# Designs tried in a protein design run: peptides against a protein of PDB entry 5HOI. Part 343

Target 1, 351 residues: chain A of PDB entry 5HOI
Amino acid sequence: FRYMPFSPAGTPFGFTDRRYLTMNEVGYVSTVKNSEQYSITVSFFDVGRFREYHFEDLFGYDLCFLNEKGTLFGQSKTGQIQYRPHDSIHSNWTKIIPLQAGERITSVAATPVRVIVGTSLGYFRSFNQFGVPFAVEKTSPIVALTAQNYRVFSVHYSQFHGLSYSLSELGTSSKRYYKRECPLPMSLPNINSDMKKDANLDYYNFNPMGIKSLFFSSYGDPCIFGSDNTLLLLSKWRSPEESKWLPILDSNMEIWKMSGGKETTDIHVWPLALAYDTLNCILVKGKHIWPEFPLPLPSEMEIRMPVFVKSKLLEENKAILNKKNEIGADTEAEEGEEDKEIQIPVSMAAE

## One batch from the design tools (peptide; made by RFdiffusion4, then SolubleMPNN)

Design b1_p30_7_s2 (from b1_p30_7, 15 letters changed)
Fold by OpenDDE base, seed 4:
Structure b1_p30_7_s2 (fold): chain B 351 residues (1-351), chain A 30 residues (1-30)
Amino acid sequence: as target 1 above (351 residues)
Amino acid sequence: LEEFKERLKSLGVDEELRAKFAKRIQELLE
């Protein structure tokens, strides 16, 4: 096993000279190999709000994180990071992260207020948006990071324990954990069954964890999209005892429905973000499970709670109603509300 | 259908719910 650099929704080069370093709801960052250098382009979906820009990369940045205020770049082997604000008001800054022998930066994240660097040895480094360091913590090996505002969602990997996750808040003076190295119920890529397709092997070599992306929802819930094409959302994370991963979307099932029940082995969901009740994604048509060039327009997929979660919520609601009825509250629950698609109550997601 | 059942199993969906899903898929295929 090798720790590979991870960026949210990053794509491999494959047989091309170009790839996406990262993409999300804000935009997409591409890199093109030009002999010994790279040309990086930062593109935006909201062309009215942001101006596309490009620069020459002499370092070979293989890590990237895009937010509304800037782009963080990293080089996994050298430890170099660069933050580039979108607005010319703030200067670019570069820093070298000290790495031990064999250590790699595995993931980087940036918010308007924080920069986070995670490594293969589990070093978690935090900075402000100007590159001023806050702290260094040693955790289990970090394989993926995302952040929103002051919150960080980290994925860890141990050869002995598999995948775990942490959810933390990086205050001005202290780090708070909501979750600390808890088991992550995500399936790893199945090497034996899926690797019969050369394209899957290429992707596996690029991303052995199969994490296509991770992000925070618009409500601030940690989301992860694995190789099984299931969107997992961490609900009730503020209540550690009640927190659970919800499989809020099976994208393969949704594609199957959208196709009218046809085997659509050539259509793939590439996740960007979760906004309210919709997954913002790229629908990829072709042999590769990742977007090629040019990037297709983003699509929206409605989040529907799986029947399992719906059934449990119906049982929980019935149990709550039965308890209310035992307490003598004559709330005539009209029978007709049972058929409402129980959307994940925003409260169950955001708690 | 079997691939779908195995995927539901990997998600920790119980056998009864897997059967309900399988039935619903079958109803959608008819």
Scores: peptide ipSAE 0.000, ipTM 0.287, DockQ to the pose 0.036
Fold by OpenDDE base, seed 2:
Formats: C-alpha cells, structure tokens, sequence
Structure b1_p30_7_s2 (fold): chain B 351 residues (1-351), chain A 30 residues (1-30)
C-alpha cells in the first residue's frame, strides 16, 4: 500500500498532459504539464462573482483545495503549501511544512478561517487563513481532509484497523472532537473485480482508497462518496451515541432508473457538493469514470436512500426469467435476450 | 412541504435531516 496525495474530486492525468487538481460547487482547478513546469488555472462556475485566473507552477503542486475565498495548493513530497486569495485584498503566502524522511502530505483543506494539513504519518497541522500555526497533533495516518468554517472532517487509514474518521472543531483556544477515529463504514475498492478494465486500474493507482470526494453539506453534515458510488451522510453527529452514516444516494441505481433499466456502463457520477436535497455532480460519459476536458456542465441529482440495490433486482429478474423458462413456454429463447431492459418497479419510477 | 417530508420519510431519511430540508424549502417560499 502507498499513501497518495488526495484532493476532493481530483482526477488523474491518465495518458494526457492535463488533469483537475480539485473541483467542488465553487469551481474547478486544472493543471497542464508544460516541458519544464505546470500551468494552473482556477475556474469558477459563478463567472459573475469571480474571474478565472492562471499562474505558472514551478513546484508541481499535486494537492489542492478550493473555497469561496481562496485556493490552497500543496506539494506532497516537498511539504510546500501556498494559499492564494481570490481577491486582491490579501496577499498570497507560502510555507514549507517540515516532513520526516518518507513522510508525505496526503491531504490539505482550507476555509475562510482555517488551513489544515494532514500527513501519511498522521500529523495534523492547523493554521489560520494567514498561515499562522495553531497546533500539531499526531493522529492515525490521514488519507483525506475537508473543512467548512471551523469544522474538519478527516479520514484515516491503518493497515490493522482499515478506515476511520474524525469530526473536529478548530476553535481559537482548542480543538474539540465530535467524533475521534471512529470506524468508517465505507468499502475499499476491490482490486480483483473492479480492475478488469485498464481505466479502473489507472484510477486505483491514483486513488487507492477510492474516495472520489468528501465535503460538508449545505447544512454542515459530513459527506463522503466512495468507489461504490454511494453518497454517505453523517447524521446526528452532535450526539456521539446517536450518530449514524446514512446512504442517502446510490448513484448507480439512479443512473439505472434514469436509463429506463438499461445497463449504462458508460455513464458515471462525479460528485461536487450536496446542496440541500440535491447532489451537485458531473455526469461523465465515456470509458473513464472521471471528467475529461472540457468539463461538462454540472448536473443535479435528487437524493434518495437506496431501498433496493441494483444487484438484487438483477438477481430477482434472472430468477424470474429462469422460472419462466422452466415452465415450458415454447418461446424460442433467442440467446441475444440478455440485454432486455429490466422493468423498473412502478414504485421506484414514481419516486 | 408535507408531501416532501413524507417522501423523505418513506425513503428512510431521518427526522433531523427532514427538518433541515423543510426549513430550507420554507425559506425559499417566503
């Protein structure tokens, strides 16, 4: 296992010279390989609020976090971070995070009031928006971070314990935990089943945890979108004993419903944010599960708790077909009928 | 608003989350 740099909804280069460093509801950050350097572009969905800008990157930033006030960049190997406000009121600042031998920055997050750096050795470093340090804490190895205002959602990985999560608030005087290294009920990518396609192997090498994105909802609830394409939301996190993960959207099931029960292996959901009752996402069409260039327009997908799993419906329909064939209806089973549109139950289509 | 709450309930969305969505829908209707 290797710790890889994670950014929310970041994409691999693949066989191209360009990728998205990060994307969310605010916009998207792209990087292009030049001969000796990188060119970074920060683009916004609300073009009336912010102007697109670009700069030359001599460091090869591989970590990024975008918010409404600025962009945080990081270099996983050197420990360099840079914060760039979108406005001209505040200056850019650069800092070097001290790293031990073999330590990597694995994730960065920024809010208008906090900057957070997580590492492969579990060092959690917090700063204000001006790069003034608060504290250094040692946790389990950090693999992903997101933040909203003063709250931080962190994902941890241990070879012995698997995935865990923390939810904390970074006040002025102290860090408060709402959740501290609790088990995360997210499945890891299955190398044997999912890696039959070269494109899936390329993505696995880029993101071994399969976390496509993590964010806070518009209501401040932690959300995570894994390799199973299920959106998990942490409910009741203020009550530690009552807190639970809710599977509020099975995106594979929703794509299947939208297709009229057809096998749509060429349509993929790429998560951006959860706004109220809708997942803001990119609908990706093609061989790759991630968006290419140019970026498609964002789409909205209504949240729906998966009561039925596509796999169960497929198994039930196969069992019904097999029973019909046993009852000796003389309909010549033409071998080509495996592609029959699975009839979506009326209850699932009306929802 | 009540139809939306009942739909979320049928989907198994908890009361806290339903209340948040309901509050926001109300704010958008004002």
Amino acid sequence: as target 1 above (351 residues)
Amino acid sequence: LEEFKERLKSLGVDEELRAKFAKRIQELLE
Scores: peptide ipSAE 0.000, ipTM 0.254, DockQ to the pose 0.046
Fold by OpenDDE base, seed 1:
Structure b1_p30_7_s2 (fold): chain B 351 residues (1-351), chain A 30 residues (1-30)
Amino acid sequence: as target 1 above (351 residues)
Amino acid sequence: LEEFKERLKSLGVDEELRAKFAKRIQELLE
């Protein structure tokens, strides 16, 4: 295992000269290799509200976080961070984060009011939007960060304890914890089963935690989308004893239902954001589980508790078929009925 | 879970959204 730089919905280069540094509901940030430098483009989905811009990157930024007010960039090895407001009113600023020997910036997050830097040694650094530092805290090693307003959702990894999470609020004077290094019930990528395809190995090497993205919902609930393609939402986080992770979407199951029960091994959900009851996502067709260039148009996927597992649907369909065969005992068994499309029960299509 | 279900119900899951998604899946399967 090695700590890798994480950005929400970031993609690997693969065999290309281009990747997405990050993407969310606001837009997407791409980088292109140009010899020893990079060209970064910040693009927006709402082209009426924001103008696309680009710049030359001499530092090789490998961390990014996009919000409605600006873009935060980071270089995992050098400790350089840059904040670029989308407006021309506020100036760009650059800062060097002091790193110990072997320490890496593993994740960065930015809101209109806070900048957060997390490291492989568990240093949690907070700043205001102008790069003025508030505090440095030592935590378990940070592998992912997201933030909304003053709230920070952090994912931690320990070789001894596995995945944990924290939920904190970065006030003006102090950090408050709602959750502090609590167990995160997310499955890690299964190297033995999933790595049979070279494309999956490439993605694992880029993102060994399999966290495709993490974000806050429109309601301010922490969300995480792992390698199992299940969207988890942290419910009741204000009540520490009642707080639980809810599997609010099995995206593989939803794709399977929408395909009429066909095996859709080449269709993948790439998460952007959760807006109300819909996952904003990119539907990816192809060998790679991540979007290529050009970026497909975002799609909306309705969230649903995965009450029905594919296995249970198959069992129910077999039971329906067996009941039909018991009633149909008088008419000649034409052999050809094995390939009948798994009829999704009308109740499941109407729900 | 009930608060979450109530929030989901209160948002009125638009049949149009399901239709848009189904259409996009169909476009990808074609």
Scores: peptide ipSAE 0.011, ipTM 0.324, DockQ to the pose 0.674; fails the geometry check
Fold by OpenDDE base, seed 3:
Structure b1_p30_7_s2 (fold): chain B 351 residues (1-351), chain A 30 residues (1-30)
Amino acid sequence: as target 1 above (351 residues)
Amino acid sequence: LEEFKERLKSLGVDEELRAKFAKRIQELLE
């Protein structure tokens, strides 16, 4: 096993001079190799809200995380990181993460309020959006990171225990764990069966864990999309004893249904984000399971939420609408009530 | 395509989403 730099929905170069460093619901970051240099472009889906920008990369950034406020770049071997706000009002900053001999940055994440760096030796480093360090923690080796607001979803790997995950909140004074190095029920890529196609070998060499992406849903639930093309959502993570992974979408089965039951071995789902009850994704046609250039337009796939989550979300939305109608008062109060945990009934856990 | 639309209908997918998917699948199968 070799630790490789991971970025959400990042693509390999393959036989080309270009790849996507990362992509999500905000946009996509591409890099083009030009002799000894790289040209990086940060592109957005909402062209009315954001302006595309580019810069020359002399360091060969191989890690990236995009959010609504900026882009974090990292170099896995040198430990260099750079944060670039999208708005020119805020200054770029650069830091060097101290690495031990053979240590690599394996993943980076950034929110509007936090920057996180994870390493192959399990160093978890946290910063604010200005690059001021908070803490360094030693964990199991980190292979993937994502973050939303103050919350961090981390994936860990042990040679003895396989994949595990943590869910934590990075407050100003302390780190809280909701989940700490719990088993992750995700299938690893099967080298023997899947590697018969050269395109699968290229992707495996780029991403040995087969994690195409990980993100938080619009509701703040950790999501992971593995090599089996199944979207897993962590349900009830606030209740440690009740927390479970839900297979909310089998994308292969959905493609099969969409094709009218034809074998669609050349159509692939590339995950971007989960917004409400839809997976935002790129539908890829071709030999490669990843999007090429130019990037196809995003598509939405409806997830099969367990009937109870959709009904409760509808009830909560009705309750919010009814409260808004009773309290003829101003828009500011919405941020506080979203933290109510949707209790899924026990009986649907067995089917 | 009609069998596909009926399958999506049985899955409770709305008509607009069915039409979008059907169109995109047709574009991918051509």
Scores: peptide ipSAE 0.013, ipTM 0.383, DockQ to the pose 0.123

Design b1_p30_7_s3 (from b1_p30_7, 15 letters changed)
Fold by OpenDDE base, seed 1:
Structure b1_p30_7_s3 (fold): chain B 351 residues (1-351), chain A 30 residues (1-30)
Amino acid sequence: as target 1 above (351 residues)
Amino acid sequence: MEELLERLRSLGVDEEKRKAFAERVQEMLS
């Protein structure tokens, strides 16, 4: 197992010279390989509020986090990080994170008030927005980070314990845990089923955990979007005993419903953010499950509890067909079993 | 769950955004 650098909604190069380092509701950061250098572009969805900018990257940044005030870059192997404010009022700063032998930066996060660095050895490093260090904590190996204001959502991986998560608040004087290395009920990518497609192997090699993105909702709830394309939201996290993960969107089911029950194996949801009751996402059509260049315009998908699973609808439709056959209606519809469009109940299409 | 569902209901899900998403999926399928 290799700890890979993770950035929210980051894409692999694949067979191209280009990838997205990160994307969210604010914008998207792309990198283009130019011989031995990289050109990084920071683009925004709100072009009235922000101006696109670019710079030459001599270090090969492979970690990125974008917020409304700036962009954090990191190099997983060298330990270099750079923070670039979007405004010209604040200066860019660069720092080298000390790494042990074989240690990698696995994830970085930045808010307007905090910078967080997580490593493959479980070092959790916190800084202010000016790169002044607060603390270093030893945790289980960190595989993903996101942050909002003073709150940090961290995902951990142990070969012995699997996936866990922490939710913490980085005050001025102390770190508070709301959740500390609790089990994360997220499915890992299934190597045997998913790896039959070359494109899935490329993505798995880039992101072995299958975490497409993680973010805080507009309400400040931790969200994670895994390889199963289900959006999980951590509900009631302020009450440790009442806290639970809610599957608030099955994006495969929503795409299936929108297709009229057709198998749309070439349409994928790429998560950006959860704004209120809508998943901000990129709809991707093609061989790869991630967006290509140019980036399609964002879409909004309404969140719904997955009450109906495709398997149950298939079983119900089979049961309805079997009952029709028992009633002896001589309808000569010898049309082959394979292509029967699953009739979506009108109630599910109208809601 | 109820609190999340109540928050979702209280926001009044923009039917237009849902339609725009559905239209875009249909455009991608056509």
Scores: peptide ipSAE 0.000, ipTM 0.245, DockQ to the pose 0.627; fails the geometry check
Fold by OpenDDE base, seed 4:
Structure b1_p30_7_s3 (fold): chain B 351 residues (1-351), chain A 30 residues (1-30)
Amino acid sequence: as target 1 above (351 residues)
Amino acid sequence: MEELLERLRSLGVDEEKRKAFAERVQEMLS
């Protein structure tokens, strides 16, 4: 196993000279290899609010996190990080994170108020938005980070214990844990089943955890989207004993439904964010499970109920339809009633 | 239905919301 640099919704180069370093609801960061240099472009979905910018990267940044105020870059091997505010009022800053022999920065996150660096040895480093350090904590090896405001969702990996997660709040004086290295019930990529396609092997080598993205919902709930294309949401995280991962979306099933029940092997969901009850995502059409260039427009996918309920309802509805057809009842199944999906408000996860 | 309610309970959905959900599922299956 090798710790690879993780960025939310980052894509591999594949056979190209370009990739997305990260993408979310704010925008997308691309890098293009130009000989020994890289050209980085920070693009935004709200072109009225933000101006696209680019710069030359001499360091080969392989970590990125985009927020509404700036972009954090990192180089996993050298320990260099750079924060670039979108607004010219604030200066860029660069810092070198001290790394031990063989240590890598595995993930970085940034909010308007915090910068977080996680490493393969489990060093969790926190800074303010100006690069002033708060603390260094030793945790289990960090494989992924995301943050919203003062909250940090961290994913940890142990060869012996698998995936775990922490949810913490980085106050001014102290770090509070809501969850600390609890088991994460996310399936790892199945090398034997999934690696039959070369494209899957390339992605696995880029991201061996299969975490396509992780983010906080608009309600501040931790979300993770794994290789199984299931969106998990951490419900009731304020009540440590009641907190559970909800499988709120099976994107393969949703694509199957949208296709009218046709097997669609060429359409993939690439997650960006969860806004209320809607997954913001890129619908990827093609050989690769990740977005290529140019980036398609974001799509919205409504989340009305947990995956296991949807699956059961679809099976029951199919069984009812098959029985109605066997009974020879010309009941025109009103195509329009499929939209009366039972809404379990995603807000149930925050309560 | 009962297995579904138990799964919702296991997910930490409250009783009132589980009941409303069950009623709506039953309405869709009728």
Scores: peptide ipSAE 0.000, ipTM 0.218, DockQ to the pose 0.044
Fold by OpenDDE base, seed 5:
Parts: structure tokens; C-alpha cells; sequence
Structure b1_p30_7_s3 (fold): chain B 351 residues (1-351), chain A 30 residues (1-30)
């Protein structure tokens, strides 16, 4: 196993000179390899609010986090980080994170008020938005980070215990844990089933945990989107005993429904953010499960608890088709009662 | 600077590239 640099919704180079370092609801950061240099572009979906900018990257940044105020870059091997505000009022700053031999920065996150660095040895480093350090904490190895305001969602990996997560708040004086290295009920990529396609092997080598993205919802709930294409939301995280992961969207099921029940193997959901009751995502059509260039326009997908398993629906549909064929009746498909998809009201997650 | 150079050395980066990288980092930190 090798710790790889993780950024939310980041894509591999594959066979190209280009990849997305990160993307979310704010925008997308791309890097283009040019000989020994990289050109980084920070692009935005709200072109009225933000201006696209680019710069030459001489360091080979492989970590990125985008927010509404700036972009954090990191180099996993050298420990260099750079914060670039989107406005011209605040200056860029650069810092070198001390790393032990073989240690890597595995993930970075930035909010308007905090910068977080996680490493393969489990060093959790916190800073303010100006790069002033608060603390260094030793945790289990960090594989992914996201942050919103003062809150941090961290994913940890142990060879013995698998995936765990923490939810913390980085106040001015202390770090508070809501959750501390609790089991994360996310499936790891299945090498035997999923790696039969070369495109999946390339993605696995880039992201061996299969975490496509993690973010906070608009309501401040931790969300994670794994290799199974299920959106998990951490409900009731303020109540340690009541907190649970809710599968609020099976994107494979939604794609199957949108296709009229046809097997679509060439359409993939790439998660950006959860805004209210909708997953903001990129619908990817093609061989690769990740967006290529140019980036398609974002799409919205309504969150729905996966009440029905595709296999069960296919069996029921086959049974209905077989019965229709036996009865020989041209009974017009009465619009069968839309089995009331239990929309989980998003309100149940915020209390 | 020295710690950065040693990390680059441990990664198998050649001396010339290490020096050029360190100089660029110093320019960005100044």
C-alpha cells in the first residue's frame, strides 16, 4: 500500500498531460504538465463573482483545496504549501511543512479561517488563514481532509483497522472532537471485480481508497462519496450516540432510472457538493469515471435514500414482463404507482 | 533550507535540481 496525495474530486493524468487537482461547487483547479514545469489554472463556475487566473508551478503541486476566498496548494513530497487568495487584497504565502523521512502530505484543506495539513504518519497540522501555526497533533495516518469554517472532517487509514473518520472543530484555543477515529462504513475498491477494466486500474493507482470526494453539506454535515458511488451523509453528529451514516443517494441507481432502466456503463457521477437536497455533480460520459477536458457543466441530482436494490427492481420488472407475456393482454402500462421514494427530508440530518 | 535539500536528496533529485528548487523556494519565502 502507498499513501497517495488526495484532493476532493481530483482526477489522474491518465495518458494525458492534464488533470484536475480539485473541484467543488466554487470551481475547478487544473494543472498542465509542460516539460519540467506545470501551469495551474483556477477556474470558477460563477464567472460574475470570480475571475479565472493561472500561474506557473515550478514545484509540481499535487494537492489542492479550493474555497470561496482562496486556493491552497501542496507538494506531497517536499512539504511545500502555498495559499493564494482570489482577491488582490491579501498576499500569497508559502510555507515548508517539516516532514520525516518517507512522510508525505496526504491531504490539505482550507477555509477562510483555517488551513489544515494531514500526513501519511498521521500528523495533523493546523494554521490560520495567514499560515500561522496553532498546533500539531499525532493521529492515525490521514488519507483525506475537508473543512468548512472551523470544522474539519478527516479520514484515517490503518492497515489493521481500515478506514476511520474524525470530525473536529478548530477553535481559537483548542480542538474539539465530535467524532474521533470512529469506524467509517465505506467500502474500499474491490480489486478483483473493479480492476478488470484498465481505466479502473489507473484510477485505483491514483486513489487507492476510492474516495472520489468528501465535503460538508450546505447544512454543515460531513459527506463522503466512495467507489461504490453512494453518497453517505453523517447525520446527528452533535449527538455521539445517535450519529449515523445515511446512504442518501445511490448514484448508480439514479443513472439507471434516468436511462429508463437500461444498463448504462458509460455514464458516471462525479461529486462536487451537496447543496440542500441536491447533489451538485459532473455527469461524465465515456471510458473514464472522471471528467476529462473540457469540464462538462455541473448537473444537479436529487438526494434519495436507496430503498430499492437494482437487482430486486430488475427481478420485479422481469416478473412483470413474464406475467404480461403469459396474459397476452395489450394492457397499456398503467403508470404503476410511483413507489413513493421515501425522500429523507434533509431536515432529519440537521437536528 | 537544509532540511528541504536533504528531503529532495532522499527522493533521488539530483544536486543541480535540488539547488534550483531551493533557490526558487527561497525567492518565494523572501
Amino acid sequence: as target 1 above (351 residues)
Amino acid sequence: MEELLERLRSLGVDEEKRKAFAERVQEMLS
Scores: peptide ipSAE 0.030, ipTM 0.517, DockQ to the pose 0.010
Fold by OpenDDE base, seed 2:
Structure b1_p30_7_s3 (fold): chain B 351 residues (1-351), chain A 30 residues (1-30)
Amino acid sequence: as target 1 above (351 residues)
Amino acid sequence: MEELLERLRSLGVDEEKRKAFAERVQEMLS
């Protein structure tokens, strides 16, 4: 097993000179290999709000995280990180993360208020947006990071325990854990079944965990999209005992339905973000499961609660309604049209 | 529902989109 640099929705070079370092709802970062250097382009979906920019990369950045305020770059082997604000008012800054022999930066994340660096030895390093360090914590080996505001979702891997996750908040004075290295119910890529196609082997070598992307929803819920093409959402994470992973979208099943029940092996979902009830994604057509160049326009896919989750939510809601009716049964039967206040199951949200 | 609608409001989502989202979530539960 080799720890590889992870960036959300990053793509391999394959047989090309270009790849996406990262992509999300804000935009996409591409790199092109030009002999001994790279040219990086930061592109945006909202072209009215942001201006595309490019620069020459002499370091070979292989880690990237894009947010609405800037782009964080990292070099997994050298430990170099660079933050580039989109606004020219703020200066770029560069740091070297100290790495031990054989240690790699495996993932980076940035919000408007925090920068996070995770390593193959489980060093979790936190900074403010200006690169001032807060703390260094030793965890299990980090394989993926994402962050929103002060919250960090981290995925860990141990050869003995498999995948785990943490959810933490990086305050000014302390790190709070909502979840600390809890088991992550995500399947790893099956080398024997999935690697029958050469294109899948190339992707596995780039991303051996099969995590296509990792993000927070618009509601601040941790989301993960694995090699099984299932979108998992962490529900009720504020209540440690009630917290559960919800499979809110099987993208293979949705593509199967959209095709009229035909096996479509040439259409792939590439996740960007979860906004409300829609997965923002790239629909990839072709041999490769990842988007090529030029990037197709983003698509929206409506989330579908699996029948077993829907049934549980209906049972929970009926049980809540029955308890309310049992408590209310002693007061007069005014036949008012009970505007059935459509309660969105709080069970889908973290709150 | 109210807490979720309030969260949407705090995110700057307009009232029409908040209602449409609530309706779609109900259709998913029906």
Scores: peptide ipSAE 0.000, ipTM 0.260, DockQ to the pose 0.078

